# Peptides against a protein of PDB entry 4AID: the designs that were tried, part 221

Target 1, 242 residues: chain A of PDB entry 4AID
Amino acid sequence: FDIKRKTIEWGGKTLVLETGRIARQADGAVLATMGETVVLATAVFAKSQKPGQDFFPLTVNYQEKTFAAGKIPGGFFKREGRPSEKETLVSRLIDRPIRPLFVKGFKNEVQVVVTVLQHDLENDPDILGMVAASAALCLSGAPFMGPIGAARVGWVDGAYVLNPTLDEMKESKMDLVVAGTADAVMMVESEIQELSEEIVLGGVNFAHQQMQAVIDAIIDLAEHAAKEPFAFEPEDTDAIKA

## One batch from the design tools (peptide; made by RFdiffusion4, then SolubleMPNN)

Design b2_p30_5_s1 (from b2_p30_5, 13 letters changed)
Fold by OpenDDE base, seed 2:
Structure b2_p30_5_s1 (fold): chain B 242 residues (1-242), chain A 30 residues (1-30)
Amino acid sequence: as target 1 above (242 residues)
Amino acid sequence: AKYKLLEVPKELIEKWEKEVREKIRKLVEE
């Protein structure tokens, strides 16, 4: 099997992006590991548009499987068939930064599935899931203007902390999730405790700087393992406004 | 086939930068 792997040190943790071992039937598939948290992201897209399709049909599903649930804090036996509140929130968190990065006029069905395989109780699968989904889309050949990076930033003892552990987050005055491309921040979600605008802005800039290594790692993986780009010509939407 | 990086339109970047700045402002006012 032609397995490609990229490994980087990121915030004092080992990030591994692997493709070619699992889910080969997907257009893109990435096994991502940070510490001992492990996620599988798969991207699948239709090779044609459905007749009468008027919107971009992107579906993002984040799932924490039962075999990981025994290690997930608050991991109650998930009742079969409905996403938890966490799964719904994280699915939206992954959807938001990737949705606007599809080439305008692309209306083929796209499905992204992120599955938590292991949780170490230190590294949250949400950030890792965002990174893995980005990588899987870049490998897929879909007309995706990624990669995105993602980072969580804490504020502990008057300093920024990249991807704080669940224990470090208890002492953090900030839970700042940032997603962006190499050139721009696209998404900010934050919970803050009595922090200045300067500290929050500094946190966003810190996140954007720190995610560059992840973006570069995804690009390097894609250069070695991406499928042929899907032949798609964007609809000339300027012709309708004239 | 080699991976091809697609360029993000500048108009989208400008939109996101504006939205992010506005969001941060609101977060600090709360």
Scores: peptide ipSAE 0.498, ipTM 0.913, DockQ to the pose 0.780
Fold by OpenDDE base, seed 1:
Structure b2_p30_5_s1 (fold): chain B 242 residues (1-242), chain A 30 residues (1-30)
Amino acid sequence: as target 1 above (242 residues)
Amino acid sequence: AKYKLLEVPKELIEKWEKEVREKIRKLVEE
């Protein structure tokens, strides 16, 4: 097996991004680990556009497997065949930052699947799922203008906390999820308790700074393990106006 | 083949920056 792995320290936790061991049938596949939380992200894209395809057909599916459910808070009652509310929300959370990063005019079907394999009851798999999905897309060869990074920021005892544990979040006045590229923040989702704009802006900036290490780790992994870029040239729309 | 980092168009960046600023403003007014 040609296994490539990147390991970084991130917010006082070890983040591991691994490829080449599992899901080899996907265009990109990443096993991401933070603490004892483990997710598998897979990216698959069609090598041709469907006739008459007028929109970009991206699907993102976040799922927590039943074998992991015994270790997932609230996972005990997974009804077979329907996503939970959490799975639906996290699927959207992953979709939102990746969707606009596909090269304009690319209308081949893309499927991203993020599967929670293990949960440690401390590290939420949502952020890890975003990171893993980003990495899987970068490895796939799809015309994706990533990577994205992601981070959760808490506000505990008058300080920013990167990726707070579920227990630290109980004391947090902020649940701030940020996603972005190296150069720009592109998504902010937050629940806040009576915080100033200055604190929230500072949290966004803190998140963007802290996600750079993850972005760099994905780039490093991609440089060593990415598939050959899919030959896609956007139609030069400027050449039609001349 | 070497991984090719693709550049994000400036227009998208400007759009996101505006949307993020507006989102933050709303979050603190609610």
Scores: peptide ipSAE 0.500, ipTM 0.913, DockQ to the pose 0.785
Fold by OpenDDE base, seed 4:
Structure b2_p30_5_s1 (fold): chain B 242 residues (1-242), chain A 30 residues (1-30)
Amino acid sequence: as target 1 above (242 residues)
Amino acid sequence: AKYKLLEVPKELIEKWEKEVREKIRKLVEE
């Protein structure tokens, strides 16, 4: 098997991005591990646009499989069929930063699926899922202006904490999720307890700084394992409606 | 390398920076 792997130390934890072992039928597939939390991201895109397609048909699905869900705190044995509230929220959390990074005029169907395979009860799969989805898209050859990085920032004992554990988050005055490109922060989601703008802004900047290592790791993986870029030229007509 | 980094339009960056700043402002006012 032609397995490519990138490993970095990130917030005192080992982040592993792996491709080439699983889901080879996808355009991009990344197995991402942080601690003992493991997610599989797959990206698949149609090689043609449907006739009359007027919007960009991106679907992002985050899934916690029943075998993993039984270990997830607050996870009930999911009956087949409907996403949980958490799955819906995390699917949106992944969708938001990736959607605007597709080249304008690209209206081929894109499906991103993030599957939680293992949960260590310390590392939340959401951030890992964002990273894995970004990596899978970069590997796919889709016209994606990524990678994105992502980070969670806590505020514990008057300090920023990168990707706090679920236990550290109980003591945190901030749950700040940040996503961005190398150059810019593009998404902030936060729950805060009576914090100043300065602290929150500092947390965003801290997240953006800390995600650079992840962005670089995705680029390095893509340079070694990406498929050929899909030949996409936007029609001139789509440029005029900007 | 087969991979090519695509450039994000400056206009999108400027938009996001504005939106993020405004979001942070709102978060601390609530």
Scores: peptide ipSAE 0.500, ipTM 0.913, DockQ to the pose 0.790
Fold by OpenDDE base, seed 5:
Structure b2_p30_5_s1 (fold): chain B 242 residues (1-242), chain A 30 residues (1-30)
Amino acid sequence: as target 1 above (242 residues)
Amino acid sequence: AKYKLLEVPKELIEKWEKEVREKIRKLVEE
């Protein structure tokens, strides 16, 4: 097995990104671990566009296995076949930052699947899922202008906390999820309790700074393990509007 | 390296920066 691994310390936790052990049939596949939470992200893309395809057909699916769901607070019996509300929300959370980073005019079918393999009940798999999906896309050879990084920021006792635990989040006045590239923040989702614009902006900046280590880790992994870039030349669509 | 970093168009960056600032403003006004 040609296993490539990147390990970093991130917010006082060990983040591990691994490829080459599982899901080898995918274009990109990353096993990501933070604490004892483990996710598998897979990226698959079609090598041709469907005739008459007029939109970019990206599908993102986040899934928590039933044995992990039994440990998740509020994880009642998943009847087989429908995503939970959490799975639907996290699927959208992952979709939003990756969708605009595909090269303009690319309309080949892309499927990203993030599967929670293990949950430690401390580290939420959503942020880890975003990171893993980003890494899997960078490994795939798809025309993806990533990587993205992601971070959750709490506000506890008058300080920013990177990727707060589920217990720390109970004391947090902010649940701020940020995604971005190396150069820009592109997504913010937040629930706040009576916080100033200054604190929220500071949280976004803190998240963007802290995610650089993750972005660099994905780049390093991709430099060693990525597939050859898919040969895609965007049609010069700017010439048709003249 | 097989991996090639693709450049994000400046226009997208400017768009996102605007959208993020507008979103934060709304979150604090609510």
Scores: peptide ipSAE 0.505, ipTM 0.914, DockQ to the pose 0.835

Design b2_p30_5_s2 (from b2_p30_5, 12 letters changed)
Fold by OpenDDE base, seed 3:
Structure b2_p30_5_s2 (fold): chain B 242 residues (1-242), chain A 30 residues (1-30)
Amino acid sequence: as target 1 above (242 residues)
Amino acid sequence: AKFKLLEVPEELIEEWEREVREKIRELVEK
């Protein structure tokens, strides 16, 4: 098996991005690990547009498997065949930053699936899922203007904390999730207590700085393991003005 | 190289920067 792996230190934890072992039938597939939390992201895209397709058909599904449910907070209460509230929210959290990064006019079906394989009870799979989905898309050959990075920022004892543990988050006055490209922040979701604008802005900037190492790691992995780019011609918006 | 970075249009960057600033303001005013 041609296994490619990138390993970085990120917020005092080891992040591993791996491809080539599993899910080889996908266009892109990444096994991502942080601590002992493990996710599999797969990206699949159709090689043609459906007749009459007028919108971009992107589907993002985050799921926690039943075999991991014994290690996932609230995982025991999953009804078979319906996403939990958490799975629905995290699916949207992953969808939002990737959707705008597809080349305009691309209307082939795209499916991203993020599966939690293991949870360590310290590292939340949501941020790891965002990173893994970004990496899988970059490997796929789809016309995707990524990678994105993502980070969670806490505010604990008057300092920013990158990707706080679930226990550190209980003491945090901020739950700030940030996603962006190398050049720009594109998404902010947060629950904050009584914090100043300066602290929140500082948290966004801190997140964007800290995600650069992840973006660089995805690029390095893609340079070594990506498929050939899918031949797609963007809509010539200039040809309609003539 | 099999992988090539695609350029993000500046118009999208400007949109995101505006949305992020608005979001931060809304968070602090609550």
Scores: peptide ipSAE 0.477, ipTM 0.907, DockQ to the pose 0.765
Fold by OpenDDE base, seed 1:
Order: sequence, then C-alpha cells, then structure tokens
Structure b2_p30_5_s2 (fold): chain B 242 residues (1-242), chain A 30 residues (1-30)
Amino acid sequence: as target 1 above (242 residues)
Amino acid sequence: AKFKLLEVPEELIEEWEREVREKIRELVEK
C-alpha cells in the first residue's frame, strides 16, 4: 500500500488527509479526518467526452452512510435511496466552488462522492467534505484548477472562531462558510445575526487566511501522490476569447 | 512533480470577487 498522509493543526484541531488505502479504483480518493469525524471523498472522471456532450457533466454527491447514522445528529432514520435535505445542501455547497475550477472546454463526465464514515458530534463533516473533495480532485489528474480550501467562521464573544464545534455554534452570531483558491474567495454562504459589514468582511478574510494551510496541505499531498495529469488540451476556439 | 498547479483565469477571479461582494452586501442588509 502506497499510503500518503498529510497532517496539520488547523483551528486547534488535527486535520489528516490520507490517500492510497481506500477506494483505489477511483481517479482520486482521500480519507479526511478532523477530530473523530471522518469523510471519504472520491473523484472519478471519464477519459473521453460523450458524443454530443454540450455541457460539463459534473455530479457531486454528499452522503452520510447508515452505519455512521447512529453517530450523526438527525441521522438516526436515514431512509435508503433519497438524499436528506442536509445531504442535498452539502452536495451543492461542495459543487459550487469546484465546478468553475475545471478547465474550460472539459466536458468529460466527473463524479465526486463524499461519504461521511464517522461523526464525532463536534466537527461538522461539510467543511471536511469540501476539503476532501478538493484533495481528491487534485489527486485524480483531472484538469482541475484547484485546490480549493474551505472554512467555517463563527463569531463568539466578539471574536472569530475557526470551524466552531456544534456546541460553540449555538453561541455564535455567525455561521459563515467560505470557499476559495489560494488567491481568491469564490463562495460565501452565511447565516448572520445582526452583524456589521466590517465583521462579516473580516470573517471572510479570516476564513481565506486560515484556509491557506489546508490548500498548502492539499498541494503537498498532491505533489507526492497525484496521478499524472490527464492530457487535455482545450480546443483553440476557447483560447481566442482570452 | 506529477501534480501541476493550474492557473485560474483572472476573469474568473474578477467574477468571484464581484459575486462575493454582492453576497456580503446582501447578508448585511438583511
């Protein structure tokens, strides 16, 4: 087993990104752990475009498995087959920042699957799922202009909190989810309770600064474990619009 | 290295920055 692992301290928690043990049939696969929350992200892409494919066929599926459901808040009664509201929302949350980062003109089918394997009731798997999906794509060899990082920011007792626990979030005046590249913030989603623009902007900047360590960790992992880049040259017709 | 970092076009960055600024404004005005 050629297992590669990157470990960082992130917001006072240990983040572990691991590849090479699980889901070897995928183009990229990352087991991500924060606390005792564990997610598996897999990325698979087609090596050819389907005839007549006019759009980029990306599918992102976040799922919390039944074996983890006994440890997932509200997961106790997951019916097999239909995604929960949470699973649908988190799937979109992961999709939004990764979709624009595929090289223009790439229209091969891409499937990203994020599976929650364990939940510690403290660390939400959504941010971890975003990070894991980003890492899996970077490992895959797909023409992906990532990595993305992601962070949740709380506002507790007049301070920013990186990736607040579920208990800390009860006291937070902000639930700010930020995703971005090394250079730019590309997604902001938030629930805010009567906060100033200055505090929100500061939260976005704080998130972007704090996600750099994750981006760097994904790059380091990819440098050591990524597949060869898929030979994709965008057709010259897309280069003329630059 | 097998991994190649791909550059994000500046046009996309400008788009995201605009969207993020708009989103932040919407969040604060609520």
Scores: peptide ipSAE 0.480, ipTM 0.909, DockQ to the pose 0.816
Fold by OpenDDE base, seed 4:
Order: structure tokens, then sequence, then C-alpha cells
Structure b2_p30_5_s2 (fold): chain B 242 residues (1-242), chain A 30 residues (1-30)
């Protein structure tokens, strides 16, 4: 088994990104662990465009398997077939920052699947899922201008907290999710309780700073484990509509 | 390395920065 692993300390927790053990049939596959929360991200892309494809067919699916979902606070035994509200929201949360990072004109089908395998009841799998999806895409060889990093920021006792636990979040005046590249913040989603613009902006900057270690970890993993880049040349016609 | 970091167009960066600034403003005005 050619297993590649990157481990970093991130917000006082160990983040592990692993490839080569599971889902080898995917173009990219990453097992990501933070604490005892474990997610599997897989990226698969078609090697050709469908005839008449006029839009970029990206599908992102975040899934909490029934065996994991039964441990998640407020998680009910899911009936097979329909995504929960949480799964729908997290799927969108992962989709939003990755969609703009595909090279213009790439219209091959891309499927990203993030599966929660284990939940420790402390570390939310959403941020971990974003990181894992980013890593899986970077490993895949798809024309993806990532990686992205992601972070959650809390505001507890007048300080920023990176990736607060579910218990720390109960005391937090902010639930700020940030995603970005090395160079730029792409996405901000937040629920805030009467906080100043200065505090929120500081939280975004804090998140962007803290995600650099994750971005670097994904790059390092990709340098050692990525597939050969898919040979994609955009047709000249797609350049004219910029 | 097999992996190649692709450059993000500056126009996208500028767009995201604008959108993020707008989003932050909207969050604090509520």
Amino acid sequence: as target 1 above (242 residues)
Amino acid sequence: AKFKLLEVPEELIEEWEREVREKIRELVEK
C-alpha cells in the first residue's frame, strides 16, 4: 500500500490527511482526521465532456452515514434516500468555494463526495470535509486552482478560537466559517451575536491566517501523491467571454 | 512534482474580496 500522510498541529488539535489506503478507484481520495472525527473525501471526474454540455457539471455531496449519524447530537436514524438539512447545507458549504476554482471552460463531470465515517462529538466534520474535499481535488489531477483552506472561528471570552468544539460553540458569540486560497478569502458564512465589524473582520483575517498551515499541508501531500495533471486546454472560444 | 499549483486569475480574487467585504458589512448591519 503506497500510503502518504501529512500530519500537522492545527488549533491545538492534530489534523491528519491520508491517501492511498481507501477509495483507490477515485481520481482523488483523502481520509482526513481531526481528533476522532474522520471523513473520507473522494473526487471523480470524467475524462471527456458530454456532447452539448453547456455548464460545468459539478456535484458535491456531503453524507453522514447512519452509523455515524446516530452518534451526532440531534442526529436521527436517517431513512435512506433524502439528504438531511445539515447534509444539504454542508454540501453547499463545500461546493461554494471549490466551484469557482475550476479552470474556465472545463465542463467534464466532477463529483465530490464527502462521507463522515466517525464523529467524536467535539470536532464538527464540516470544516474537516471542506479540507478533505480540497485535498482530494488536488490529488485527482483535475484542472483545479486549489487548494482551499477552511476554518471555523469562534469568539469566546473576548478572544478568537480556531475550530471551537461543539461545547465551546455554545459559549461563542460567533460562528464564522471562512474558506479561501493562499492568497484570498473566497467565502464567509457567519452567525454573529451583536459583534462589531472590527471583530468580524479580525475573525476573517484570523481564519485566513490559520488556514495557511492546512493549505501548505495539502500542497505537500499533493506534491508526493497527486496523479498526473489531466491534460486540459480550454478552447479559444471560452476566452472571448471574459 | 506531478502536482502543479494553478494560478488564480486576479479578477476572481478582486471579485471575492469585494463579495467578502460586502458580506461582512451585511453581517454587522443586522
Scores: peptide ipSAE 0.478, ipTM 0.908, DockQ to the pose 0.815
Fold by OpenDDE base, seed 2:
Structure b2_p30_5_s2 (fold): chain B 242 residues (1-242), chain A 30 residues (1-30)
Amino acid sequence: as target 1 above (242 residues)
Amino acid sequence: AKFKLLEVPEELIEEWEREVREKIRELVEK
């Protein structure tokens, strides 16, 4: 098997992005590991638009599998058939930054599936899922203007902490999730406790700076493992509604 | 390389920057 792997040190943890071993039938597939948390992201897209398709049909599905559930905090045996509240929230968290990065006029069906395979009880799969989804899309050949990076920022003892552990988060006055491209911050979600605008802005800037290493790692992986770009030309008619 | 970086339109960047600034303001006003 032609396995490609990128490994970086990120926030004092090893981030591994791997492709070519699992889910080879997908357009893009990435096994991402941070610490001992492991996610599989797959991207699949239709090679034609459905007749009468008027909107971009992107579906993002984040799933925590039952074999990982015994190691997930609050992981009860999930009743088959409905996403948990966490799965619904994380699916939206991944969807939000990737949706606007598809080339305007692309209305082929796209499905992104992020599956938690292992959880270490330290590294939350949400950030890793965002990174893995970004990487899988970049590998797929879809007309995606990524990669995105993502980071969580804590505020502990008067300092920013990149991707705090679940235990470090108990002492954190901030839970700041940031997503962006190399050049721009796209999304900010945060829970804060009595922090100044200066600290929050500094946290966003810190996140954006720290995610550059992840963006670079995705680019390096894609340069070595991406499929040929899907030939897509936007129709001029959709450009006029800007 | 088979991979091609696509440029993000500046109009989208400007929209995101506005939304992010508004979001940060809302977070601090709570």
Scores: peptide ipSAE 0.475, ipTM 0.907, DockQ to the pose 0.805

Design b2_p30_5_s3 (from b2_p30_5, 14 letters changed)
Fold by OpenDDE base, seed 3:
Structure b2_p30_5_s3 (fold): chain B 242 residues (1-242), chain A 30 residues (1-30)
Amino acid sequence: as target 1 above (242 residues)
Amino acid sequence: AKFKLLEVPEELIEEWRKEVLEKIRELVAK
């Protein structure tokens, strides 16, 4: 197997992005590890548009498999079929930052699947899932204007904490999830306990600075392992107004 | 190179900056 791997230190934890071992039938596939939490992201896209397709058909599915459920906080024996509330929320959290980064006019079906394979009870798979999905799309050859990075920021003892553990989050006055490109933040989700605008804005800026190392790691992986770009030319919408 | 970065339109970046600032103000007003 031609395995490509990028490893960085990120917030005092080892982040590993790996491709080429599993899910080779996908357009892009990334095994991502942070600490001992492990996720698999796969990206698949149709090579043609369906007749009469009028919207961009992106589907993002985050899944916590039952074999990991005994290690996932609030993981019950899930019946196959309906996503949990957590899986639904995290699927949306991953969807929101990637959806606007597809080239305008691309209406081929895209499916992103993020599967939690292991949970260490310290590192939440949601941030890792966002990073892995971004990397899988960059490897796929789809017309995607990524990568995105992502980070969680806590506020503990009057300081910012990058990707706090589940235990550190109990003492945090902020749960701030940020996603962005190299150039700009595009998504902020947060729960805040009586914090100033200055602290929250500082947290967003801190997240954006800290995610640059992840963005660079995805680019480095893609330069070595990406498929050829899919030949897609956006319809020149200006030519229809002439 | 098999991978090429695609440029994000500046109009989207400007939209995101506004939305993020509005979101921060909404979060602090609670």
Scores: peptide ipSAE 0.524, ipTM 0.918, DockQ to the pose 0.756
Fold by OpenDDE base, seed 5:
Structure b2_p30_5_s3 (fold): chain B 242 residues (1-242), chain A 30 residues (1-30)
Amino acid sequence: as target 1 above (242 residues)
Amino acid sequence: AKFKLLEVPEELIEEWRKEVLEKIRELVAK
């Protein structure tokens, strides 16, 4: 096994990104760990476009497996075969920041699957899933203009908290999820309790600053473990519609 | 390195900056 691992300290927690042990049949595969929460992200892309393909066929699927359901709040009643509301929301949360980062004109099928393997009941796997998906895409060789970073920001006792625990979030006046590249924030989702624009803007900036360490960690992992870039040349017709 | 960092077009960055600012204003106005 050619196992590559990157470990960083991130918001007072150890983030581990690992590749080469699991899902080696995927184009990219990353195990991401924070605390005792563990996710597997896999990226697979078609090596050719389907005839007549007119849109970019990206599918993102976040799933919390039933064996983890005994540790997931509300997991006791997962009907086999239908995504939960959480799984649907997190799938969209991961999709939104990655979709615009594919090179224009790329219309090969892309499938990203994020699977929660373990949940510690402290660290939500959504942010970890975003990071893992970003890393898996960077390893895949797909024409992806990533990495993205992601962070959750809380507002507790008049301070920003990076990736608050589920218990810290009960005291938080803000649940702010941010995704971005090294250069820019591209996605903001939040629930806010009567906070000023200044506090929210400060939270977005704090998130963007804190995610740089994750972006750098993904780049370092990719430099050591990425597949050969897929040779993709946009057709001239797709360049003219820019 | 096999990995090549691809540059994000500035036009997309400008779009995102605008969208993010609009989103923040919408969140604070509620």
Scores: peptide ipSAE 0.521, ipTM 0.918, DockQ to the pose 0.827
Fold by OpenDDE base, seed 2:
Structure b2_p30_5_s3 (fold): chain B 242 residues (1-242), chain A 30 residues (1-30)
Amino acid sequence: as target 1 above (242 residues)
Amino acid sequence: AKFKLLEVPEELIEEWRKEVLEKIRELVAK
């Protein structure tokens, strides 16, 4: 397996997406770096459906490694074995935009694991984790209608800021997390302090515009490194539950 | 290329557009 890497400038920071170095046993694996924050996303999917499987069995686990925990704010008390509140929230944040992008009727087990390997104390791993998970799924060959992009938008001194640092976020009147495909925004989560609808809507549009470069970078990486697409045909029976 | 971009059904896109607009309105109304 050759190492493939895509590098882009994104919000004044270098985003690197790499595959082929580590986690080769996964269906898809991406090492993503922004600043000195580093995450590993892995995607694994079953090649058959379990008998009697009636729902889509997607599991998304975001985790911060213990060796990085000494640099992670609030990481001092990770009891081995229980997800932190942050890990639980970020796992859901990654799950929400990817879940609806699996082809209808696909009920094979899918596991996405996002692991924070390094944290620079400036760049939050959550957005990077969303991007890395999207990329890993696109590389996997799973019937995934991605990529998604993701962005955080701040509002600092009357301007939008793409992926504000943890220090810039202290001065921000908005914490807006957006995920979407090339064509549409599909998820918005926000904490807002006394902002107009116009500013928030403008922030969503700004995020969607800024994530296009990430979506394009994932596509470029996938074109060079993706596995053979898993042959999946939806069963006709799922058409009747409209 | 081995990678194939899959088309998202327009029905899902329409649902997302509606949900996002509703979410924005809810955020600003608080």
Scores: peptide ipSAE 0.531, ipTM 0.920, DockQ to the pose 0.820
Fold by OpenDDE base, seed 1:
Structure b2_p30_5_s3 (fold): chain B 242 residues (1-242), chain A 30 residues (1-30)
Amino acid sequence: as target 1 above (242 residues)
Amino acid sequence: AKFKLLEVPEELIEEWRKEVLEKIRELVAK
C-alpha cells in the first residue's frame, strides 16, 4: 500500500489527511482525522458524459454511520435509508463550495461521499468532512479548481476561536462556517447573537487566514498522491464569440 | 507533479466577494 499522510497543527488540534489505505476503488479517497473524529471522503467521477446531459450531475452525501452515531449525543438510531436533518445540512455545506469549482462545461457524473467513522464528541465532523471532500477531489484527477479550505469560527469572551469544541460552542456568540479557496472566501453560513458587522467580517477573515494551512496541506498531499489529471478541455467559449 | 492546480476565473471570485459581503450584512441586520 502506498500510504501518503499529511499532518498539521490546526487550531491547537492535530489534523491528519491520509490516502492510499482505504477506498482504493474511488478516484480519490481521504481519511481525515481531527482529535478522535474520523471521516472518510471518497470522490468518484464518470469518465464520459451521458448523452443529452444538460446540467452538472454532482451528488454530495454526508453520512453518520450507526457505529459512530451510537457515541454521538442525541444520535438516535438513525433508521437506515433516510438522511437526518444534520446529514442533509452537512451534505449541503459540502456541496455549496465544491460545486462552482468544477471547470465550466464538465458534465460528467461526480459523486462525493463523506462518511463519519468516529466521533470524539468534541470535534464536529462537518468541517472535517468539507476538508476531506476537498482533498479527495484534488486527489481524484477530476477537473476541480480546488482545493477549498473550511473553518468554523466562534466568538468566546471577546475573541475568535478556530473550530470550537461542542462545549466551547455553548459559550460562543457566533457559529460561523466559512469555506474558500486560497484566494477568496466563497461561502459563509452563520448563526450570530447580536454581533457587529466588524466582528463578523473579522471572523470571515480569520477563517480564511486559518484555512490556508489546510489548503496548503491538501496541495502537498495532492502533489504526492494525486492521480493523473483527467483529460478535459473546456469548450473554448471564446472561439464562439469570434 | 501529477496534480495540476487550476486557476479560478476572476469573475467567480468577484461574484463570491459580493455574495459574501451581502451575506454578512444580512446576518448583522437580524
Scores: peptide ipSAE 0.526, ipTM 0.919, DockQ to the pose 0.845

